# Designs tried in a protein design run: peptides against a protein of PDB entry 3J47. Part 127

Target 1, 121 residues: chain A of PDB entry 3J47
Amino acid sequence: IRLTNQLKSLKGLQSKLKDVVEYLDKVINKELPINHTILGKLQDVFNLLPNLGTPDDDEIDVENHDRINISNNLQKALTVKTNDELMVIYISNLVRSIIAFDDLIENKIQNKKIQEQRVKD
Target 2, 26 residues: chain B of PDB entry 3J47
Amino acid sequence: NAQYHLLVKQGDGLLTKLQKYGAAVR

## One batch from the design tools (peptide; made by RFdiffusion4, then SolubleMPNN)

Design b2_p28_4_s3 (from b2_p28_4, 14 letters changed)
Fold by OpenDDE base, seed 3:
Structure b2_p28_4_s3 (fold): chain B 121 residues (1-121), chain C 26 residues (1-26), chain A 28 residues (1-28)
Amino acid sequence: as target 1 above (121 residues)
Amino acid sequence: as target 2 above (26 residues)
Amino acid sequence: DEELKEQIEEMNRLLEEVHKLLEELEKL
């Protein structure tokens, strides 16, 4: 039962990672805004991934150890890839926030120039 | 990986400065 | 007047750092 759940979770993670990559490509291309719900679900998956690798203490059969180790290596590789994708989303949001702030500052400078001109008239 | 962590660190630095500036502009 | 100049200088410094981030993003 546990191995089947790990494989199902891994397939679910792989599918979500693909969806996130496709979403990130669209965000980089400015085609779509960041979906915070996808980001939150991806963070939740990332936070749950370490918990999928915790062996609860039920019976070491040596043939399962190699399959568990391959699964853990794949989960670790997917975790790294997910972290890289999350970080691209984070940077994209940061850049957007900075641009929006630059526009706000420029608007404030313009408003001040307009006020200074009105005091001279 | 390392270049990407450096980029995030630079971005966090910018966000912090942006927050400080936004507080000074209020 | 001086405080506003300091604010503009800080903003320009921030903009320069933003441009550096954008340049590093384009390299990825």
Scores: peptide ipSAE 0.267, ipTM 0.826, DockQ to the pose 0.069; fails the geometry check
Fold by OpenDDE base, seed 2:
Structure b2_p28_4_s3 (fold): chain B 121 residues (1-121), chain C 26 residues (1-26), chain A 28 residues (1-28)
Amino acid sequence: as target 1 above (121 residues)
Amino acid sequence: as target 2 above (26 residues)
Amino acid sequence: DEELKEQIEEMNRLLEEVHKLLEELEKL
């Protein structure tokens, strides 16, 4: 039962991670705004990750120690990978915000030039 | 990690400059 | 006129800094 739930959670995480990558590619390609729902689901995954790693203190069998270490290393690797993806999302948003402000500044400069021309006519 | 933190720091620096510029144009 | 020119020069500087960030993103 525990292993099946871990595999199901891992498959769910892998699917979400794929959706995040596909979303990042679309954001990089300027095709879509950030889906706050994907960000929220990713935060939910991060909040659930610590809850998957509390071993109830029942019985150190040496065969479980290697599986626990592999699970913890995989969880850590997935956490790092998901952090890197969130970071790429953050930069993509930052770049989009910078471009939008640049366009706003250029629009203000153009509006000022148009007003100055109207005062000279 | 380190290159990424540097990139975030550079982006935050740009955002700060852009905010200052947007305030000066207002 | 001079203040507007200074504003355009600072905007161009910001654009150059944005381009450098995009180039650093492409190297990751």
Scores: peptide ipSAE 0.257, ipTM 0.825, DockQ to the pose 0.063
Fold by OpenDDE base, seed 5:
Structure b2_p28_4_s3 (fold): chain B 121 residues (1-121), chain C 26 residues (1-26), chain A 28 residues (1-28)
Amino acid sequence: as target 1 above (121 residues)
Amino acid sequence: as target 2 above (26 residues)
Amino acid sequence: DEELKEQIEEMNRLLEEVHKLLEELEKL
Protein backbone atom coordinates (compact mmCIF):
# COMPACT_ATOMS: atom_id res chain seq x y z
CA ILE B 1 0.00 0.00 0.00
CA ARG B 2 2.71 2.65 0.92
CA LEU B 3 4.82 1.86 -2.19
CA THR B 4 1.71 2.05 -4.40
CA ASN B 5 0.84 5.43 -2.83
CA GLN B 6 4.45 6.61 -3.29
CA LEU B 7 4.40 5.45 -6.94
CA LYS B 8 1.01 7.15 -7.45
CA SER B 9 2.27 10.36 -5.78
CA LEU B 10 5.47 10.12 -7.86
CA LYS B 11 3.45 9.63 -11.08
CA GLY B 12 1.24 12.56 -10.01
CA LEU B 13 4.35 14.66 -9.34
CA GLN B 14 5.92 13.57 -12.65
CA SER B 15 2.69 14.51 -14.47
CA LYS B 16 2.60 17.84 -12.61
CA LEU B 17 6.28 18.47 -13.44
CA LYS B 18 5.48 17.73 -17.09
CA ASP B 19 2.58 20.22 -16.93
CA VAL B 20 4.98 22.77 -15.40
CA VAL B 21 7.59 22.18 -18.13
CA GLU B 22 4.86 22.57 -20.78
CA TYR B 23 3.72 25.74 -18.98
CA LEU B 24 7.32 27.04 -18.79
CA ASP B 25 7.78 26.40 -22.52
CA LYS B 26 4.58 28.41 -23.19
CA VAL B 27 5.83 31.23 -20.89
CA ILE B 28 9.26 31.24 -22.61
CA ASN B 29 7.47 31.35 -25.99
CA LYS B 30 5.37 34.33 -24.62
CA GLU B 31 2.14 32.36 -25.29
CA LEU B 32 0.95 32.47 -21.64
CA PRO B 33 1.49 34.62 -18.53
CA ILE B 34 2.89 32.98 -15.39
CA ASN B 35 0.12 31.40 -13.33
CA HIS B 36 0.82 31.94 -9.62
CA THR B 37 -1.54 29.03 -8.82
CA ILE B 38 0.80 26.58 -10.61
CA LEU B 39 3.77 28.01 -8.63
CA GLY B 40 1.83 27.65 -5.36
CA LYS B 41 0.98 24.02 -6.18
CA LEU B 42 4.65 23.34 -7.00
CA GLN B 43 5.70 24.85 -3.65
CA ASP B 44 3.09 22.66 -1.93
CA VAL B 45 4.51 19.61 -3.76
CA PHE B 46 8.02 20.63 -2.59
CA ASN B 47 6.86 21.00 0.99
CA LEU B 48 5.19 17.56 0.75
CA LEU B 49 8.24 15.93 -0.93
CA PRO B 50 10.35 15.71 2.31
CA ASN B 51 7.31 14.05 3.95
CA LEU B 52 6.93 11.49 1.10
CA GLY B 53 10.41 10.13 2.04
CA THR B 54 9.86 10.03 5.84
CA PRO B 55 8.19 6.75 6.77
CA ASP B 56 6.11 7.49 9.86
CA ASP B 57 7.90 5.77 12.81
CA ASP B 58 6.09 2.36 12.63
CA GLU B 59 8.34 -0.70 11.94
CA ILE B 60 12.02 -0.21 11.07
CA ASP B 61 12.75 -3.48 9.28
CA VAL B 62 16.46 -3.06 8.35
CA GLU B 63 15.98 -4.84 4.95
CA ASN B 64 14.09 -1.79 3.51
CA HIS B 65 17.12 0.55 3.80
CA ASP B 66 18.07 0.18 0.10
CA ARG B 67 14.47 0.88 -1.08
CA ILE B 68 14.32 3.94 1.22
CA ASN B 69 17.66 5.17 -0.19
CA ILE B 70 16.40 4.71 -3.79
CA SER B 71 13.14 6.54 -2.88
CA ASN B 72 15.13 9.34 -1.18
CA ASN B 73 17.52 9.62 -4.17
CA LEU B 74 14.57 9.76 -6.59
CA GLN B 75 12.84 12.31 -4.32
CA LYS B 76 16.06 14.39 -4.21
CA ALA B 77 16.35 14.11 -8.02
CA LEU B 78 12.71 15.26 -8.40
CA THR B 79 13.33 18.09 -5.89
CA VAL B 80 16.39 19.21 -7.89
CA LYS B 81 14.43 18.96 -11.17
CA THR B 82 11.52 21.01 -9.80
CA ASN B 83 13.98 23.53 -8.30
CA ASP B 84 15.55 23.90 -11.76
CA GLU B 85 12.04 24.46 -13.20
CA LEU B 86 11.35 27.15 -10.55
CA MET B 87 14.66 28.80 -11.46
CA VAL B 88 13.61 28.85 -15.15
CA ILE B 89 10.31 30.52 -14.09
CA TYR B 90 12.27 33.03 -11.98
CA ILE B 91 14.64 33.85 -14.88
CA SER B 92 11.67 34.18 -17.28
CA ASN B 93 10.01 36.63 -14.85
CA LEU B 94 13.29 38.51 -14.40
CA VAL B 95 13.73 38.86 -18.19
CA ARG B 96 10.09 40.00 -18.56
CA SER B 97 10.59 42.58 -15.78
CA ILE B 98 13.80 43.83 -17.43
CA ILE B 99 12.06 44.23 -20.83
CA ALA B 100 9.10 46.03 -19.23
CA PHE B 101 11.45 48.35 -17.32
CA ASP B 102 13.47 49.06 -20.49
CA ASP B 103 10.24 49.98 -22.34
CA LEU B 104 9.33 52.27 -19.41
CA ILE B 105 12.73 54.02 -19.59
CA GLU B 106 12.38 54.48 -23.37
CA ASN B 107 8.87 55.94 -22.90
CA LYS B 108 10.26 58.35 -20.27
CA ILE B 109 13.09 59.46 -22.58
CA GLN B 110 10.59 60.02 -25.43
CA ASN B 111 8.29 62.04 -23.14
CA LYS B 112 11.27 64.20 -22.05
CA LYS B 113 12.24 64.83 -25.71
CA ILE B 114 8.63 65.83 -26.53
CA GLN B 115 8.61 68.29 -23.58
CA GLU B 116 11.96 69.81 -24.67
CA GLN B 117 10.60 70.26 -28.23
CA ARG B 118 7.44 71.99 -26.87
CA VAL B 119 9.60 74.46 -24.87
CA LYS B 120 11.63 75.35 -28.02
CA ASP B 121 8.47 76.09 -30.10
CA ASN C 1 22.28 23.66 -11.90
CA ALA C 2 25.54 25.59 -12.56
CA GLN C 3 24.29 27.06 -15.90
CA TYR C 4 21.02 28.18 -14.24
CA HIS C 5 22.95 29.82 -11.37
CA LEU C 6 25.10 31.62 -13.95
CA LEU C 7 21.96 32.81 -15.81
CA VAL C 8 20.36 33.96 -12.53
CA LYS C 9 23.53 35.91 -11.63
CA GLN C 10 23.64 37.50 -15.10
CA GLY C 11 19.93 38.42 -14.86
CA ASP C 12 20.37 39.89 -11.35
CA GLY C 13 23.37 41.89 -12.59
CA LEU C 14 21.31 43.19 -15.52
CA LEU C 15 18.35 44.05 -13.24
CA THR C 16 20.72 45.98 -10.94
CA LYS C 17 22.12 47.94 -13.91
CA LEU C 18 18.59 48.63 -15.15
CA GLN C 19 17.56 49.89 -11.68
CA LYS C 20 20.60 52.21 -11.53
CA TYR C 21 19.78 53.49 -15.01
CA GLY C 22 16.10 54.05 -14.11
CA ALA C 23 17.20 56.01 -11.02
CA ALA C 24 19.60 58.17 -13.13
CA VAL C 25 16.82 58.94 -15.68
CA ARG C 26 14.53 59.98 -12.77
CA ASP A 1 21.22 66.72 -25.39
CA GLU A 2 24.53 64.91 -24.61
CA GLU A 3 23.19 63.45 -21.32
CA LEU A 4 20.16 62.05 -23.22
CA LYS A 5 22.52 60.44 -25.79
CA GLU A 6 24.51 58.79 -22.97
CA GLN A 7 21.21 57.55 -21.50
CA ILE A 8 20.15 56.05 -24.88
CA GLU A 9 23.57 54.38 -25.28
CA GLU A 10 23.35 52.77 -21.81
CA MET A 11 19.77 51.61 -22.59
CA ASN A 12 20.94 50.02 -25.86
CA ARG A 13 23.78 48.28 -23.96
CA LEU A 14 21.24 46.93 -21.47
CA LEU A 15 19.00 45.69 -24.33
CA GLU A 16 21.99 43.86 -25.82
CA GLU A 17 22.63 42.17 -22.44
CA VAL A 18 18.90 41.17 -22.29
CA HIS A 19 19.14 39.67 -25.80
CA LYS A 20 22.21 37.64 -24.74
CA LEU A 21 20.31 36.29 -21.72
CA LEU A 22 17.35 35.35 -23.95
CA GLU A 23 19.70 33.57 -26.36
CA GLU A 24 21.24 31.61 -23.45
CA LEU A 25 17.71 30.66 -22.25
CA GLU A 26 16.83 29.39 -25.76
CA LYS A 27 19.95 27.14 -25.66
CA LEU A 28 18.72 25.30 -22.51
Scores: peptide ipSAE 0.267, ipTM 0.822, DockQ to the pose 0.059
Fold by OpenDDE base, seed 4:
Structure b2_p28_4_s3 (fold): chain B 121 residues (1-121), chain C 26 residues (1-26), chain A 28 residues (1-28)
Amino acid sequence: as target 1 above (121 residues)
Amino acid sequence: as target 2 above (26 residues)
Amino acid sequence: DEELKEQIEEMNRLLEEVHKLLEELEKL
């Protein structure tokens, strides 16, 4: 049961990770805004990743030491990949914030120019 | 790891500058 | 007039720094 649950969780993580990558590609391509719900789900997945490696202490089947090491290495690799995705999301949010500030600055400059013209007329 | 921390530090530096500018525009 | 020009110059300075930040982010 536990191995099947770990495989199901891993497949769920892999699917969500794929959805995040596809979402990040759309954000990089300026096709979509960052979905905070996807970010929240990724953070939830990340917070659950440490728990994917807790052997519940209740079944010491001693025969899988090599499979446990492979599972832990895969979990570490998934953690690194999730961190890289979170970083790309963070950078994408910074870029959008900067663009929004750029537009705000330009709008404020234009409004000032319009006010100067109205005072000269 | 080191490259990641450098990227995060650069992004935080940019955010801090952006916040200063947002405050000066208000 | 002069105070408004100073405000525009400051806004342009802010814009230039925002553009520098964009260029730094694009390099990441």
Scores: peptide ipSAE 0.270, ipTM 0.828, DockQ to the pose 0.060

Design b2_p28_4_s4 (from b2_p28_4, 18 letters changed)
Fold by OpenDDE base, seed 2:
Structure b2_p28_4_s4 (fold): chain B 121 residues (1-121), chain C 26 residues (1-26), chain A 28 residues (1-28)
Amino acid sequence: as target 1 above (121 residues)
Amino acid sequence: as target 2 above (26 residues)
Amino acid sequence: DKELQQQIEEMNRQLQQVHDLLKELEKQ
C-alpha cells in the first residue's frame, strides 16, 4: 500500500513535469505567452529540489549513476535557464515601472505649469 | 549571480531616485 | 543564452535612457 502510493505520487509528479516541459517548449517557440505564475511555481519546485548534484555517498549502482548524472546536469541547466528568464522578467517589470513613473512625473509637471499659467492670467 | 545582483541593485537605485523625484514634485 | 543576453542589453539601454531623462528633469 505505501509503496504503491509513492509510485502513484511519483507518476503524478512526472506527468506534471512533462506538462511543464511542454508548456516551456511552447513558450520558447513563441506559441504561448510566458505565464509568470507557472514560472514562479517552477522556481519554487527547483529551489525545493535537493541539490541532485551532491553525490550523497549512498550505494546507488554505477550503471544508473550516468543516467542520473545526465538528468541532474539537465535539471541544473534548466534551473539556471529558468533563473535567467525570471531575471529578465524581473528587470523588464522594473524598467516598465520606471517608465510608468517617469510618465507620471512628466504629466504632473505639465499640470503644474498649466495651473501656474492660469494663475498669472 | 554577481552580475545579476549588480543589475538588480542598479535598477533599485534608479527606482529610488525616481521615487525621490516624484516626492519632490508633489 | 545569446537571445537572453540581447534582451538584457536592450533593457539596460532602456534603463539608461530613463536615467538620462530623469537627470534632465532634475535640471529643470
Scores: peptide ipSAE 0.255, ipTM 0.840, DockQ to the pose 0.030
Fold by OpenDDE base, seed 5:
Structure b2_p28_4_s4 (fold): chain B 121 residues (1-121), chain C 26 residues (1-26), chain A 28 residues (1-28)
Amino acid sequence: as target 1 above (121 residues)
Amino acid sequence: as target 2 above (26 residues)
Amino acid sequence: DKELQQQIEEMNRQLQQVHDLLKELEKQ
């Protein structure tokens, strides 16, 4: 039962990770704005991942240990990959915010120069 | 990981400079 | 991995462009 639930959770995570990658590609291509709700759902999935990797120590035969280790390594690799993707989004958003703020500063400087010129005429 | 943290720190540093500049233009 | 690395490099290029623009604004 626990292995089937872990496999189902891993498949669900893999599907969500695919949906996230597709969303990330659209955000990188500037086709869609960043949806904070998708980021929150990803964080929730990641907060659940450590709980999927804790073997409760009491009843799993040595033959299942290799499959659990492979599953945990795959989950860790998927976690790292998605954390890296989230970091790319975060930095992309930071860059966009910096550019937008720079444009706002330039617009304010230009407006101030235009007002100062109108007071001198 | 470490390269991303460096990139984030660089971006945060730029954002902080930009915020100071925006406050000086006001 | 390679595609993610390319996205990081492109983002680093954008950060450098913004940094250069900020330095030019500081001179005016």
Scores: peptide ipSAE 0.277, ipTM 0.843, DockQ to the pose 0.029
Fold by OpenDDE base, seed 1:
Structure b2_p28_4_s4 (fold): chain B 121 residues (1-121), chain C 26 residues (1-26), chain A 28 residues (1-28)
Amino acid sequence: as target 1 above (121 residues)
Amino acid sequence: as target 2 above (26 residues)
Amino acid sequence: DKELQQQIEEMNRQLQQVHDLLKELEKQ
């Protein structure tokens, strides 16, 4: 049970990390605007993750196994919640980018109509 | 997960249409 | 869960409105 839950969490994290990399690549390529809110919430998720950089210091005491399990379950639940919030923010910003580009196109059409009117006068 | 991928795919399709329109207005 | 679903529905409504506007602009 514990190993299967860790594997499922790791697969979820790997998928999210891949989506973040793909998003960052699109931002680097200027295909999408930088979303500071996504980056901030992603940082909050990483700060809530116990430092994945020290697997060697948890040699301290078999009696903490239940407290570590509760902390890991809470952290997993917080990671899932934060991921769902990041998804909503990502799509909301995608929609905002689409609307802003639509407004830009409409403004360009209006400017073209104004130029055509000035050439007829 | 599946509903999210569908929503992202719809957003990408809309973005592609918007890009094509922006290129036609140029 | 309910608030998240409501935000997804509102976002789908906005995407549909922009899609309909783009279709109308393709006819001009």
Scores: peptide ipSAE 0.247, ipTM 0.832, DockQ to the pose 0.035
Fold by OpenDDE base, seed 3:
Structure b2_p28_4_s4 (fold): chain B 121 residues (1-121), chain C 26 residues (1-26), chain A 28 residues (1-28)
Amino acid sequence: as target 1 above (121 residues)
Amino acid sequence: as target 2 above (26 residues)
Amino acid sequence: DKELQQQIEEMNRQLQQVHDLLKELEKQ
């Protein structure tokens, strides 16, 4: 029963990672806007991932320790990589916000110039 | 990590300058 | 790692372009 649950959790994680990669590829290709709800759920999964890699200290044979350490190092590396990808998305949104605000300022300056010209005529 | 936090801080600094400019144009 | 670093560099370039555009608007 425990081994089947671990395999199911690992398959769930693999599916989620695939969905994240596919989502990131669609965002890079501009096929989809950034969905903050998917991002939040992803962050929640990553905040729970360190807890999924803590075996409760009940007796599992020394030969599985190397595979568990490799899996924990791989999960840590994947968590770091995904955190970096999420941060790239955050900066992209920041840049878009700056551009949109710049365009708003320019539009306001133009509207003010048009009003000042209408008062002089 | 450190270079990335520096980049985020630079972006936030630019956003803050842009906000001040937008408030001065109001 | 290399592709992610390249994406960060391209984003830094975009931020710098926006910064330069804002500086030009401050002169007008």
Scores: peptide ipSAE 0.263, ipTM 0.844, DockQ to the pose 0.029

Design b2_p28_5_s1 (from b2_p28_5, 23 letters changed)
Fold by OpenDDE base, seed 4:
Structure b2_p28_5_s1 (fold): chain B 121 residues (1-121), chain C 26 residues (1-26), chain A 28 residues (1-28)
Amino acid sequence: as target 1 above (121 residues)
Amino acid sequence: as target 2 above (26 residues)
Amino acid sequence: SDLDKLLELVKNGLRLLEELTKELEAVS
């Protein structure tokens, strides 16, 4: 229950970050033409955030995979034209890392409960 | 700018701590 | 427990992200 509520809050923050990206796009549109390639890359980052729970990630060393993903996202961020867009990508990486650790905590709690139930039976 | 950079540094510190604890949970 | 400590760090991270988001909204 508590972890589920925290995950829900993370999803809410993700949605808010999407709104911030959309707002930044409006600001950029007033000053400079939108770079559609950068916008597409930002959208890709946001679309990958909810997919952290895919079963393919469960077999890989989560820390190494997270570090590689953060590094790859930073490399993608180097292609970003504005400091504000870099900031959004950085925040997205932080959110992704926190979600991954939340999932890890939930998995460990579930495993502990299963083990405790087996000992009682 | 300065406030933003401070928050970014705090985030980096937090990520480092999370990584250390993640390794301990394995 | 170690899990409780990690959970607390995640909570702190969420708070930080919320603050960063608010700052981004204020600057933009």
Scores: peptide ipSAE 0.220, ipTM 0.782, DockQ to the pose 0.026; fails the geometry check
Fold by OpenDDE base, seed 3:
Structure b2_p28_5_s1 (fold): chain B 121 residues (1-121), chain C 26 residues (1-26), chain A 28 residues (1-28)
Amino acid sequence: as target 1 above (121 residues)
Amino acid sequence: as target 2 above (26 residues)
Amino acid sequence: SDLDKLLELVKNGLRLLEELTKELEAVS
C-alpha cells in the first residue's frame, strides 16, 4: 500500500511536469497565455502532497522523508531539463519540507502542553 | 535568470538550516 | 529556543516559496 501510494504520487508529479513542459512549448509558440496554467499545474502538484494531521507521526516523518528523497532523485534525473521544470521540482521539495517541519513544531508544542498539564495535576 | 538563481540559493540555504534544527529538536 | 528558530526558518521558507511562485508567474 505505502509503496504503491509513493509510486502513484511520483507518477503524478512526473505527469504534471510533462504538462508544464507542454504548456511552456505552447507559450513559446504563442498558442496559449502564460500565467494561469502553470499555477494550476503547481497547485495540482501540491494536491499530491500527503494530508497532514494523522496521528501516526513516526510514519508521517518517514513517508515525508522518502517522498523528499524521491523528488530529489527525480530532480537529478531531470537536470538536463529546463530551468522552469527544475523550479517546479524545487518548489515541491521546499513545500514538502516546510510542511514536515510545521507538523514537527505542532507536535512538539502539543507534547509540551501535555507535559505541563501532567506537572500541574 | 540571476534573480531566480539567487532565490533558489537562498531557499537551499534555508532548507539546510531547517534540516539541522529539525534533527536537533528530535 | 531551537523550536522558535525552526519556526522562523519555516516562515522564511514559505516567503521564499511565494516569491519563487511569483517569479514563475512573471516569466510565464
Scores: peptide ipSAE 0.188, ipTM 0.770, DockQ to the pose 0.028; fails the geometry check
Fold by OpenDDE base, seed 5:
Structure b2_p28_5_s1 (fold): chain B 121 residues (1-121), chain C 26 residues (1-26), chain A 28 residues (1-28)
Amino acid sequence: as target 1 above (121 residues)
Amino acid sequence: as target 2 above (26 residues)
Amino acid sequence: SDLDKLLELVKNGLRLLEELTKELEAVS
């Protein structure tokens, strides 16, 4: 699972890099403001990141860690170091982590309910 | 800026706690 | 229970995220 997720993330990053290049060309031509487009491209990066499937807690932690690392590496690669951009990346990672834990909790609750019902039957 | 950094720090703390409890529930 | 603690932490996290989002919108 980890290796597959890393490979998928790498493919997503590659696609994003292409988009960034296209954007940079537009910025050079003064067709778009730098900041707005960079933020849009950061959003695209998050959309390209793999979704959490049905991983266990270990898989969730690994996936979140990989996503954080990818986001940090991308930020470094794009030389985007504004506080606002860093905050967007941070918030997005935090949101994804919380959603992952929420899904985990819901799955555990459902499993417990199923087990309790089986004991009553 | 300072308020944002404080909120970020609080979020990091919560994330760490979530990870710790997640590991305990495994 | 441990599960209840996790749920509480998730709720707190969601609240913080909402606050951060509002602040980000204000700065934008």
Scores: peptide ipSAE 0.186, ipTM 0.765, DockQ to the pose 0.029
Fold by OpenDDE base, seed 1:
Structure b2_p28_5_s1 (fold): chain B 121 residues (1-121), chain C 26 residues (1-26), chain A 28 residues (1-28)
Amino acid sequence: as target 1 above (121 residues)
Amino acid sequence: as target 2 above (26 residues)
Amino acid sequence: SDLDKLLELVKNGLRLLEELTKELEAVS
C-alpha cells in the first residue's frame, strides 16, 4: 500500500515537474512571470509524499545531515516571500522528493532480496 | 541570494549522488 | 543565469525521477 502510493505520487510529481519546466522555459524567455498556481500544485503533490526518515534513526548519516540542512534552508526560505524564494522552495521539494524515491527504491530492493532468500531457505 | 545559491548547490550535489546511486543499482 | 541554473537543476531532477521511476517499476 505505502509503496504503491509513493509510486503514484512520483508519477504525479513527474508530470507536474514537466509542467514546471515548460513554465520556466517561458520565464527564461521573458514570456511569463513565476506561476503561483504551478507552485501550489507542486506543493500539493509534495504533501502527498510520505514522510522522509523516521525520527528514530539513531545514525546521523551524512545524507541525513544534508537532508536536515536542506529542510532548514527551506524553512528559512518560507519566512521570506519572494519569487526567488519560491523557486528555492520548489528546488528543495524536488530534492526531497528525489531522496524519498531513492529510499523507496532501496527499500524495495532489500525487500526483494529478503524474499528471494526466504525462497532459497 | 547567498542562501539561495547554497541551497541550489546542495540540491545539485545531492542530485549527483543520487545519479551515481542509480547507476550503481542498475 | 540563476534562472538558467534552476531550470537545469529542475531538468536534471526530472530526469532522475524518470530513472528512479523506471527502477522502482523494475523492482516492483
Scores: peptide ipSAE 0.183, ipTM 0.759, DockQ to the pose 0.210

Design b2_p28_5_s2 (from b2_p28_5, 21 letters changed)
Fold by OpenDDE base, seed 4:
Structure b2_p28_5_s2 (fold): chain B 121 residues (1-121), chain C 26 residues (1-26), chain A 28 residues (1-28)
Amino acid sequence: as target 1 above (121 residues)
Amino acid sequence: as target 2 above (26 residues)
Amino acid sequence: TSLDELLQLVLNGEQQVTELTKELEAVS
């Protein structure tokens, strides 16, 4: 039961990672704004992942302990990879926000110049 | 891990500055 | 003058984000 749940969780994580990569590609291509809801859900999944690696008090037969440790190491590696991907998404959002603010400032400067020209005429 | 946390902290600092800027532009 | 100050703040932000992006790409 536990191994099956871990495999199911891992498959779920892989699917979500794939979705994040696809989203990142769309973000890099400037096609979509970052969805904060997706980021929040990913963070929640990662916060739950450490709890999946806690050995619940059930008699884990010693032979499965090595496989559980390997699975936990893989989960940690996947967690690190996903954290890195989330960081890329976060930075990409920051860059987009800065560009949007830059455009807003430029528009304000242009509007001010137009108003100054209208007052001189 | 430490480098990641440093990058996140720097990004948060930039976000805070950006928020202050956005409030001043409004 | 206030708009110029805001522009400078945004430019400084862009430079910092660009640096962070480069660091993130190097770690990825």
Scores: peptide ipSAE 0.257, ipTM 0.844, DockQ to the pose 0.032
Fold by OpenDDE base, seed 3:
Structure b2_p28_5_s2 (fold): chain B 121 residues (1-121), chain C 26 residues (1-26), chain A 28 residues (1-28)
Amino acid sequence: as target 1 above (121 residues)
Amino acid sequence: as target 2 above (26 residues)
Amino acid sequence: TSLDELLQLVLNGEQQVTELTKELEAVS
């Protein structure tokens, strides 16, 4: 039973990580706006983490409470690490978007210069 | 956690500025 | 002048994103 619950919690975390990666890929592809959905999903993950660590069984003896707390702390630490990795990917995508935007600005400047030269000629 | 939230908030602010810039260039 | 202001906003943005990236790398 305990191993099954830990495996279920790990699978839940893995699924959420996959969802975040898929979201980041969509943001890279400019298909979705970044911040609100990532933050919302991260908040949902944090809100679901306590639910993954609460065994519904009221009957679990005091000795099991410390082991559950350690497992929950490790799961929280892994979640934080995953969130940090997702943030790095997010920031990297933002930087790429900024660079692409700078290139668009430069292209517009060049187009304006060409148009000004055409009007002067 | 607090540092992460600060980074996210700063990234959001930057994205908002970039969006405003894009709207001004249009 | 408006374009220069926009470029400055983008550059400031890139700097902030770069700083955030460094902080994330430090945490990771």
Scores: peptide ipSAE 0.295, ipTM 0.848, DockQ to the pose 0.034; fails the geometry check
Fold by OpenDDE base, seed 5:
Structure b2_p28_5_s2 (fold): chain B 121 residues (1-121), chain C 26 residues (1-26), chain A 28 residues (1-28)
Amino acid sequence: as target 1 above (121 residues)
Amino acid sequence: as target 2 above (26 residues)
Amino acid sequence: TSLDELLQLVLNGEQQVTELTKELEAVS
């Protein structure tokens, strides 16, 4: 049961990572804005990952300990990868926000120039 | 991680500058 | 003159954004 749950969680994480990668590719290609829902789901997965690694079962045979350690290492590696992807998404959003703000400033400057010209005429 | 944090800090700094500029343009 | 200063600030911001974008691409 525990191994199955870990495997299921790992598969879920892998699927979400794939979704994040696909999303990041779309963001990089300017095809889509950052989807906050995807980010929220990734955060939820991340918050659940520590709970998957907690040995609640005291009676795990020594042979299972090595497999659990491998699974935990993989989960940690996937967690790091997920965090890195989230960070890239965050930076991408920040950059987009900066660009949008810059454009807004430029538009305001242009509007002021137009108004000043109209008052002089 | 460290490179990412540096990028975030640089982005935040730029955002702050833009905000100050936007406030001055208003 | 104040407008020119503002324009320069915007241009400086754009340059920094461009650099950040390049760095982001390098990390990706």
Scores: peptide ipSAE 0.229, ipTM 0.826, DockQ to the pose 0.031
Fold by OpenDDE base, seed 1:
Order: C-alpha cells, then structure tokens, then sequence
Structure b2_p28_5_s2 (fold): chain B 121 residues (1-121), chain C 26 residues (1-26), chain A 28 residues (1-28)
C-alpha cells in the first residue's frame, strides 16, 4: 500500500512538473503571467516530500533498508528538481519585472523628452 | 540547496535594486 | 543624467538576471 501510494504520488508530481514546464514555456514566451497557484501547489508538494520518507511505526524489516534509502534519494532528487522549477519560476518573474520596469523607464524618458520640447517652445 | 539559496538571494538583490530604481523614477 | 543612471541600473539588473539564468541552466 505505501509503495503504491509513493509511486502514485511520484506520478502525480511528475505530471505536475510537466504542467509547470509547460507553464514556464508560456511564461518565457511572455504569453502568460506567473501563476501563484502553481507555485503554491509546488510548495505544497515540497512540504509533503519529507512525509514520503517517514515510515509509519510498523516493523520495517532490515530488507527494506535499501528500498528506504532509494526512496529517500529519490525524494531528495525530487525535492531538488522541484526547487529548481521554483527557481526557474522565480527567475521568470524577475525577468518580467525587469521588462516591465524597462518599459516604465522608456515611458518616463519619452515623457521627459515631450516636456523638454514643450518648455523650449 | 546552497546553490538554490544563493541564486534566490541574488535574485532578491536584483529585485530590491529594481524596486529602488522604480521608487527613484517616481 | 538620473534617467541614464536608472537605465544603467536596469542594464546591470538584466545582466545579473542573465547570469542567474545561465547558472540555473548549468545546474539543470
């Protein structure tokens, strides 16, 4: 049951990561703003990841130690992957903010030029 | 983790600079 | 001059973002 739930959770995470990648592509292409809901869901996945490695108190025989280590390594790898995705989203937001700021500056420059021309006239 | 935190910290620094610039443009 | 300084700050920001993007690509 637990392994099946972990596998199901992993598949769910993989699907969500795919959705995030698709979203990030749209973000990079300036087609969509960053969706805070997607970020929140990714954060929730990260917060749940530590719980995927906690065995409930039942007698886990010594043979499962290797499987637990593999599961923990996979969980760590998934955590790193999700952190990387969050970082990409963060950087994408930062780039958008910079672009918006550049546009604001350009608008201010144009307005100043118009005002200077009006003062000379 | 450490590289991630460093990158986030750098991004936050950039964001702060942008905010300061935006405030100076206003 | 203040506008030029602001433009330079933006350019510096863009350069840092580009560098961060490169670092992210290198880590990915």
Amino acid sequence: as target 1 above (121 residues)
Amino acid sequence: as target 2 above (26 residues)
Amino acid sequence: TSLDELLQLVLNGEQQVTELTKELEAVS
Scores: peptide ipSAE 0.284, ipTM 0.850, DockQ to the pose 0.031; fails the geometry check

